# Designs tried in a protein design run: peptides against a protein of PDB entry 7AE7. Part 219

Target 1, 321 residues: chain A of PDB entry 7AE7
Amino acid sequence: KVYKDLREFLEVLEQEGQLIRVKEEVNPEPDIAAAGRAAANLGKNQPAVFFEKIKGYKYSVVTNVHGSWQNHALMLGLDKNTSTKDQFYELNRRWDKFPVPPNVVKREAAPCKENVIDKDINLFEILPLYRINEQDGGFYISKASVVTADPEYPDDFNKLNVGTYRIQVKDRDRVGIQALAMHDIAVQLEKAEAENKPLPIAITIGNNPLVTFMASTPVGYNQNEYEFVGALQDGVPMDIVKSDLYDHLYVPAGSEVVLEGHIIPRVRTVEGPFGEFPGSYSGARLQCEVKIDRITHRTNPIFENLYLGIPWTEIDYLMAL

## One batch from the design tools (peptide; made by RFdiffusion4, then SolubleMPNN)

Design b2_p24_4_s4 (from b2_p24_4, 11 letters changed)
Fold by OpenDDE base, seed 3:
Formats: sequence, C-alpha cells, structure tokens
Structure b2_p24_4_s4 (fold): chain B 321 residues (1-321), chain A 24 residues (1-24)
Amino acid sequence: as target 1 above (321 residues)
Amino acid sequence: SELEKLVEEQREKQKKLLEETVKK
C-alpha cells in the first residue's frame, strides 16, 4: 500500500488500532504532552494520538505517527506485525530502486494549495502550537520536512534537500532553525550568506509518512529525498508541486501546511533550550532565523508534531534504521 | 547569564503570543 498523504496514513493507523482519537477539547499545555505520555505507557504498541480540538485553536494535532514498529511497518505498507528484521530487509530491497523520480503535479491538483495566506501571517492561527516540554524555550515545530536548494545550482534537482531540523517559533511570522554544520542546509546557507543573500526555504508539515522518514534519514548531498520516497513506495512516484514563491523549490503535493519564506542572511538569534530527550536539553544557541512570507495549507490542516516522552521518543524509531 | 536572560525574554514573548491567540 502507498499513501498519498498523512490523512491516508492516519486512516490506516486508525483501522489497525494504532491511533487514539481524543475528541474532547484539550488545553495545549499540559494536556497534549500528558496524553502523549499516557499513550506511550500502553506498552510496545504505542499508537499515534490525534487531538481533534485544542482550546484556543481551530485545527487539530497529531503526535507519535512514527512512534512504534507497528506504525513503521504500516508506513511501508506491510502487516503491522512484520518483524523489525523483515521491515529492514524490505526497506533495503526498496532502497535499491533509487532513483524513482517524483511526479510534478499542477498547482490545481495539489491539496497543499487549497488555501493561501500571503498577508498578516500568524503561525498561531494555522498551527496549534504548544510546548512539548515544560522547560522548552518556546514552541517547536519538530517534525517538518524542510525544503532548500543549492543557491549555486538551483536547477539541479539532485541537490534539492529535504531535511528535518529543529524549528522554534520566534514570532507570528518568524521561526528559528537549527542548521548544524553537518546538515546539507548548512552548506546551502553558507553559500547564500557568502553573497549576503536570503536562502529560499519551504517548511512542510504533515506529509506522507515516507517523506517524513526520508527527511530524517541522511542521504548524499547530490541525492534527492523525493526519489528515495518513490523507491520506498516500491517504485511508485510521489507527487510534488512547485512552491508558490520559488521556481526551484518543490514541496509534497499533499502537505497539510507549507510555510514558504527565507533564511535571513547573517542574522543569528537565541534559540532553545529544547528537551530533545527526557531529562536532556539542548542548550540555547544563536541560530538562523526564517521569515515566513507565504503559507499554503489544506482545509482543516493537521499539525503533525513530534512526541517526546518517557519511556520512548518518536526519534528512536525515525533514527533506528 | 546573558543567555539565560535572553531565553527567559523569549519564553515570555512566546507565552504572550499564545495567550493572545487563545483569547480570540
């Protein structure tokens, strides 16, 4: 089975008993984190948790989408009881199908383009933001697939990078992004900053689970994550669409939310701390800042965010392979 | 520290942003 978007995957998770739906209104804090921890305590078969109603917000949150081996099996279109060994075998088998080029769809065919916000941008109106950990320095978007390109080779699709980075909300239309030197985005940013130019960026939220998986999986600088998604879909191309602001950036056609903007050159502002692991905080540092210039989103967008809790983190499964 | 101060200022700013959103 191949999923076009997050919604198709969530439907399967629910059918397979791997999603808990919270229908009652919850407070952003501490209820989302508390419910996530409670779900994690259900044992090895940790379900995704879908919050339908968040006080003060219009839209829903889902957490722990990748939070179990069962969910990982289902992501690959396998039986939920497929062994970790067999999942790994199948993943490797499909990996060898790289590259599988994506389909570029028309703007009118892309669900992520259903709604547009290009003025008076307020992230809090689109995303039900909350502190994941009590001691976090702010609200984080922790499961975004961030799209950037090489500014020297903008037309080289192989250099298009889709990565997962720690993103802190800084203002209604600004986010901090942790671009570490080891990340492909840091290479691209360095090139832009050398010329004192902004780096175009699209921060995509709520994707096909294989997009999120690949964005969290290191690949070569000259390898496109979308072409791996097609490989992991056993040769079925994924659908991408051109960004609204940039001709050289492509986003998943089915993204729930797309934040388009730019990294401001040579600007560094305080970011953090963030509790990446229970009891462990990455300290505050001066990090890059992104200006959000345009938002596109599906109607009733789902905010997919990372679950961080005891005894396990969703990161453990995303990085396990 | 200066960094701790900046972090606290940021926390307070973001808390206010949330409060403003919830009041709408």
Scores: peptide ipSAE 0.306, ipTM 0.833, DockQ to the pose 0.770
Fold by OpenDDE base, seed 5:
Structure b2_p24_4_s4 (fold): chain B 321 residues (1-321), chain A 24 residues (1-24)
Amino acid sequence: as target 1 above (321 residues)
Amino acid sequence: SELEKLVEEQREKQKKLLEETVKK
């Protein structure tokens, strides 16, 4: 099976008994994190947790989407009981199908374009933001697939980068992002900052699970993550759409939320701390800052965020494949 | 430290932003 968006995947997770639906209203803190931990303790299957109602917010949150081997099997369109060995075999088999070019769909056909916000941007009105860990320096967007391009070669689709980065909310229309030297985004940012120019960016939230997986999987600088998604879909192309602000940026057509903006050149502001692992915090540092200029989103957008529970985190599963 | 102060200021800012949003 191939999934067009997060919603199709969540439906399958629910049908397969790999999703817990929390129907009662919860507080953003500490209830989301607490309920996630409680769900993780229910056994080896570690289902996704879907929160329908969050006090003070209009929209839903889902966590632990990639939080088990069963969920990974289902992500690949396999039986949920497929062994880890067989999952790796199938992953490797499909990997060799690279490249599978994506389909570029029209704006009118892209669900991520259903709603537009281009003024008075407030991230808190669109995303049910909460602290994942009690000691976090703020609210984090931890499972975004971030799209950037090479400013020297903006039309080279092979240099289009889709990556996962730590993103802290800084203001209603600003986020901090870790662009470390080991990341492809850092190469692109360096080129932009050399000219004192902004780096165009699209931060996409709530995607096809294979997009999120590939954004967390290192690939070559001249390899496009969308072409790997098509390979992992066993040769079925994924759907992408042009961003609203930039001709050279393409986003998943089915994204729940797309934050379009720019990294402010030569500006560094405080970011962190963040509890990436239980009992371990990445400290506060000066990091890049993004101005959000436009938001597009699906009607009733679902905020997919990272689950950080004991004993295993989603990061452990995302990095293990 | 100066960095710790900046972190605390940012925490308070984010708390205020959340409170303002939830009250609407």
Scores: peptide ipSAE 0.276, ipTM 0.817, DockQ to the pose 0.787
Fold by OpenDDE base, seed 2:
Structure b2_p24_4_s4 (fold): chain B 321 residues (1-321), chain A 24 residues (1-24)
Amino acid sequence: as target 1 above (321 residues)
Amino acid sequence: SELEKLVEEQREKQKKLLEETVKK
């Protein structure tokens, strides 16, 4: 089984008993985080939690999509009861198929292009934002696949980077991004800032689960994560589409939300704290700031966000494979 | 600290943005 988007995966999770649908209206705080913790207490087979209605917001939230070994098995198109050992075996077998180049689809064929916002941008109108932890310095987007390119080699598809970074909402059209020196985005940003130029960026939310997986998996600077997604799909190419603002950036065709913009050169603003682990907060620092210039999104977009709870997090599963 | 002050200002800003959204 190959998934074109998050929605196909959520359907399978629901069919397999790995998704809880909350139909009653919830408060964004504390109910989303509380329900996530409650789901984690259901045992070893932690389901995803889908919130259909959030008070004050128009759209839905889903959490804990990658939050179990059963969900990982299903992500690979395997039986949900496939052992961790067999999952690793299959992952390694498929890894050898790299590279599998993606299909570039037309704009009109890409679900992420169904709606466009190019003025009066307000992230709160598109994303049901909430504090994951009570003491967080703001609202976080924690499961985004962030697309950037090498500004010296923008047409080199092998240098196109799809990564996961900590993103704090700063304003209606501003986000902070934590670009650590060891990340590929930091190399690309350094080149842009040396010339005092903006770095083009596309922040994609609610993706094919293998895109999210690969964005969280370190690869070489000259390796494209989309080509690994195709490998992990057992040789079936994934679908990507050109961004609206940039000819050299490609996003998953099925993304629920795409935030297109730029990292503002040589600007640093306060970011954090964030509770990356239960009871532990990363310190606040001055970090990069992104201006959001355009949003494209599916009709009734689903905001996929990270579950953070005890005794484990989704990060534990995303990094385990 | 100056950083703690900036963090608190940011928290209040985000809270206001949320409140404005929920009122619509």
Scores: peptide ipSAE 0.284, ipTM 0.825, DockQ to the pose 0.769
Fold by OpenDDE base, seed 4:
Structure b2_p24_4_s4 (fold): chain B 321 residues (1-321), chain A 24 residues (1-24)
Amino acid sequence: as target 1 above (321 residues)
Amino acid sequence: SELEKLVEEQREKQKKLLEETVKK
């Protein structure tokens, strides 16, 4: 099975008993994090947790989407009981199908374009933001697939980067992004900043699970993550759509929320701390800042965010591959 | 709004963290 979007995957997770639906109203803090921890304690078959109602917010949150080997098997369209060994075998087999170019769909065919916000942007109206840990320096968006391009080669699709980065909400229309020197985004930002130009960016939230997986998987600078998604879909192309603000940026057609904007050149603001592990915080550092200029989103957008808990974090499943 | 208050609280926390970082 191939998934067009997060919603199709969540439906399968629920059908397979790998999703817990919380129907009662919860507080953003601490209930979301607490429920995630409780789900992790259910054993090795950790389900996703879907929160339908969050006090003070209109929309829903889902966590721990990639948080088990069963969920990983289902992501690959395999039986949920497929052994880890067989999952790796299948992953490697499909990896060799690279490249599988994506389909570029029309704007009217892309669910991520159902709604547009281009003025009075307030991230809190679209995303049910919460602190994962008590000592976090702010609200984090931790499972976004971030799209950037090489400003010197904007039309080279092979240099289009889709990566996952730690994103801290700074204001209603601003986020901090952790761009480490080893990341492709840092190379692209350096080129933009050399000319004191903004770097165009699209931050996509709530994607096809293979997009999220590939965004967390290091690939070559001249390799496109979307072409790997097609490979991992066993040769079925994924659907992408042109961003609204930039001709050279493409986003997943099925994204729940797309934040379009730019990295402000030569500006650094404090980002962090963030509790990557319970009791272990990465220190605060000066990081780049993104101005959000436009939002597109599906009707009733689902905020997919990372689960962090003991003993296994969702990161362990995303990075262990 | 309560949400705006949370943003302001975050800003104050960031300011404090920045001050602590510069003093090291």
Scores: peptide ipSAE 0.180, ipTM 0.720, DockQ to the pose 0.068

Design b2_p24_5_s1 (from b2_p24_5, 10 letters changed)
Fold by OpenDDE base, seed 3:
Structure b2_p24_5_s1 (fold): chain B 321 residues (1-321), chain A 24 residues (1-24)
Amino acid sequence: as target 1 above (321 residues)
Amino acid sequence: SEELEKIEEENKRRNAEAEEAFYA
């Protein structure tokens, strides 16, 4: 089984008993985090949690999409009871199929292009934002696949980077991003900042689960994460589309939300603290700031966000494979 | 909406608290 988008995967999770649907209206805080903790307490077979209605917001949230070995098996199109050993074997077998180039689809064929916001941008209108942890210094987008390119080689598709980074909402149209020196985005940002130029960026939310998986998996600087997604789909290409603002950036065609903008050169603002792990907070730091210039989104977009809780975090599963 | 404004205000408050903690 191959998934085109998050919605196809959520459908399979629900069919397999790996999704809890919360139909009643919830408060963003504390109900989302509380329900996530309750789901985690159901044991090792942790379901995703889908919140249909959130007070004060128009759209839905899903959490804990990658929150179990069963969900990882299903992500690979395997039986949900496939052992971690057999999942690892299958991952390695498929990894050898790299590269599998993606299909570039037309803008009109891409679900992420169904709606456009290019003025009066307000992230709170499009994303049901909440504090993931009680002591967080703000609202975080913690499960985005962030697309950037090498500013010296913008036409080199192999240098296109798709990564996962901590993103704090700073204003209606601004986010802080943690670009650590060990990440490929930091190399690209350094090149842009050397010239005092903005770095083009697309922050994509609610993707094909293998895109999210690969964005959390370190690869070589000259390796494209989308070509690994095709490999992990057992040789079936994924669909990508050009960003609206930048000819050299490609986003997943099925993304629920795409935030297009730029990292402001040589600007650092306070970001954090954030609860990276249960009971552990990273301190506040000076981090990069992104200006959001355009949003594209699917009709009734689903905000996929990270679950952080005990006994297992979703990060533990994303990094374990 | 009034609810969105409250959420935005809370975000601003939390960011200011984080800023104060950073420079302390």
Scores: peptide ipSAE 0.018, ipTM 0.569, DockQ to the pose 0.879
Fold by OpenDDE base, seed 1:
Structure b2_p24_5_s1 (fold): chain B 321 residues (1-321), chain A 24 residues (1-24)
Amino acid sequence: as target 1 above (321 residues)
Amino acid sequence: SEELEKIEEENKRRNAEAEEAFYA
């Protein structure tokens, strides 16, 4: 089974008893984190948690989408009770199918293009933002698949990078992004900053679960994550669409929200602290800043965000494979 | 909305506090 978008996957999770709906209005803090922890305490079969109503916000949040081996099996289109061993075997088998080039769809065929905001941008109107941890330095976007390219080779599709980075919300139209030296985005940013140029960026939220998985999986600088998604889909290409602002950036066609903008060259601002693990905080650091210039989104967009609860975090599952 | 503005202001306050703490 292949999923076109987050919504198709959430439907399957719900059918398989791997999604809990919270229908009552919740406070973003502390209720989202508390409910995530409660779900984690239900045992090894940790469900995704879908919050339908969030006080102060228009749209929904889903968390813990990748937060169990059952969810991971379902992501691969396997039976939810597939053993970890068999999941790894299947992952390895499919990995050998790389590359599977994506399909480029027309703008009109891409669900992520249903709505456009190109002026008076306010992230808070689109995303139900909150602190993941009580001591976080601000609100965070933690499961975004961030698309960048090599500014020296913008037409080289193999150098298109899709990665997961810690993103702190700074203002209505500004975010801080943690671009560590080990990340491909840092290499690309260095090239842009050498010329004092902005780095084009698309921050995509609420994707096909395999996109999110691959964005969290290190690949070679000259390897495209979308071509691995196709491999992990057992040879079925994923659908991508050209970004609105940049001809060389492609985003998942089914993304719930796409934040298009640029990294401001040679600007560093305080980002953090952030509680990456229960009881441990990554300190504040000077990080790059992104200006958001355009938003495209699905009607009634779902904000997929990371679960960082006890005893096992969603990151642990994303990194374990 | 007034509620959304308060949320934005709270995020701004938290960012400012984190920045102050970083330079302290």
Scores: peptide ipSAE 0.652, ipTM 0.960, DockQ to the pose 0.870
Fold by OpenDDE base, seed 2:
Structure b2_p24_5_s1 (fold): chain B 321 residues (1-321), chain A 24 residues (1-24)
Amino acid sequence: as target 1 above (321 residues)
Amino acid sequence: SEELEKIEEENKRRNAEAEEAFYA
C-alpha cells in the first residue's frame, strides 16, 4: 500500500490496532507527554496516540507515528508482523529503485493548500503546541520535514533538501532551527549567509510517513529525498506541489501544515534547552531564526509531533534503519 | 559585553537590510 498523506496512514494504523484515539479533552501539559509515556510502557508494539481534543486549541495532535517496528512495517505497506530483517530486506530492495521522480501536482489539487494564512500569523492558532519534556525551554516542532534549496543552484532539484531539524517556537511567527554543520541545510545556509541573503524555507508538518522517514535518513547532498520516497513506495511517485512563496521549493502535496518563510541571515538567538533523550537536556545554544511569512494548511490540520519516551524514543526507530 | 552588543546591533541592521532586499 502507498500512502498519499498522514491521514491515510493513521487510518491504517487504527485498522491494524496501532493507533490509540483519545477522544476526551486533554490538557496539552502534562497529558500529552504522560499519555506518550504510558504508551511506551505497553512494550515493543507501541501504538501511535491521537489526541482529538486539546484544551485551548482547535486542532488535533498525533504522536508516536513511527514508534514501533509494526508501524514501520505498515509504513512500507507490509504486514505489521513483518520481521525487522524482512523490513530491512524490502527497504534495501526498494532503495535500488532510486531515483523515482515525484509528480508535481497543481495547486488546486494539493490538500496542503486548502487554507492560507498570510496576515496576523500565529503558530499557536494552527498548532496545538506543548512542552514535550517538563524542562524544555519552550515549545518544539520536532518532527517537521524542512525543505530548503541550494541558493547558488536553486533550480537544481537534486540539491533540494528535505531534512528533520529541531525547531523551537520563539514567537507567533518565529521559530529557531538547529542547523548542525553535518546537515545539508547548513551548507545551504552558509552560502546564503556569505551573501547576507535570507535562505528560503518551507517547514512541513504532518506528512506521508515515508517523507518523514526520508527526512530523518541521511542521503547525499545531490540526492533528493522525494526521489527516495518514490523508490520506497516501490516505484510509485509521491505528489509534491510548488510552495506559494518560492518557485524552487516544493512541498508534499498532502502536508497537514506548511510554514513558508526564510532563515534570517547572520542572526543567532538562544534556543533550548531541549530534552533530546529522557533525562538528558542539551544546553542552551545560539541557533538560526526563521521568520514565517505564510502558512498553508489542510482543513482541521493534524499536528504530528515526536514522542520522547523511555526506554525507546521514536527517534530510535527513525534512525535504526 | 560591549562587543556582543555591537555584533547584535550590526546583525540586526544587516538583517533588516537583507529582509528589505529579499522582499523588494
Scores: peptide ipSAE 0.025, ipTM 0.482, DockQ to the pose 0.026; fails the geometry check
Fold by OpenDDE base, seed 5:
Structure b2_p24_5_s1 (fold): chain B 321 residues (1-321), chain A 24 residues (1-24)
Amino acid sequence: as target 1 above (321 residues)
Amino acid sequence: SEELEKIEEENKRRNAEAEEAFYA
């Protein structure tokens, strides 16, 4: 099976008994983290956890979407009981199908374009933000697929980068982003900052699970993650759409939320700390700052965020493949 | 909403505390 968006995947997870739905209203803290840990304690077949109602917010949260080998099997359209060995075999087989170019859909056909916010931007009105760990320096968007391009070669689709970065919410329309030197985004930012120009950025949330997977998988600078998504879909192209602000940026057509903006050139602000692993915090550092200039989102957007808990974190599964 | 404003204020407080701790 191939998924167009997060919603189709969540439906399959629920059908396969790999999603727990929390229907009662929860507090963002500590209930989301507590319920996630409780779900993780159910054993090796860790389900996704979907929170329908969060106090103070209009929309829902889902966590642990990639948080088990069963979920990974289902992501690949395999039987949930497919062995890790067979999953690796199938992943490698499909990887060799690269490149599978995406379909560029019209704006009117893209679910991520259903709603637009271009003034009075407030991230808190769209995303049910919470602190993942008690000692985090703020709220994090930890499972976004971040789209950037080479500012010197904006029309080179092969240099379009879709990556996962730690993103801290700083204000209603500002986020800190951890752009380390080893990341492709850092190369692109360096080029923009050399000219004291903003780097265009689209932060996409709640995607086709293979987009999120590929955004967390290192590829070559001249390789497009969307073309790998098509490969991992066994040769079925994914759907992308042009961003609203930038002609050279393309986002997943089915994204729940798209934050369009720019990295402010030559500005660094404190980002962190963040508990990447239980009992381990990455310290605060000076990091880049993004101004959000436009939001597009699906009606009733689902905020997909990272699960961090015991015994295994969701990041362990995202990085294991 | 009043609840949303409190959440925003709490986030600002946490960010400020993290910044203070970084420069301490």
Scores: peptide ipSAE 0.610, ipTM 0.954, DockQ to the pose 0.860

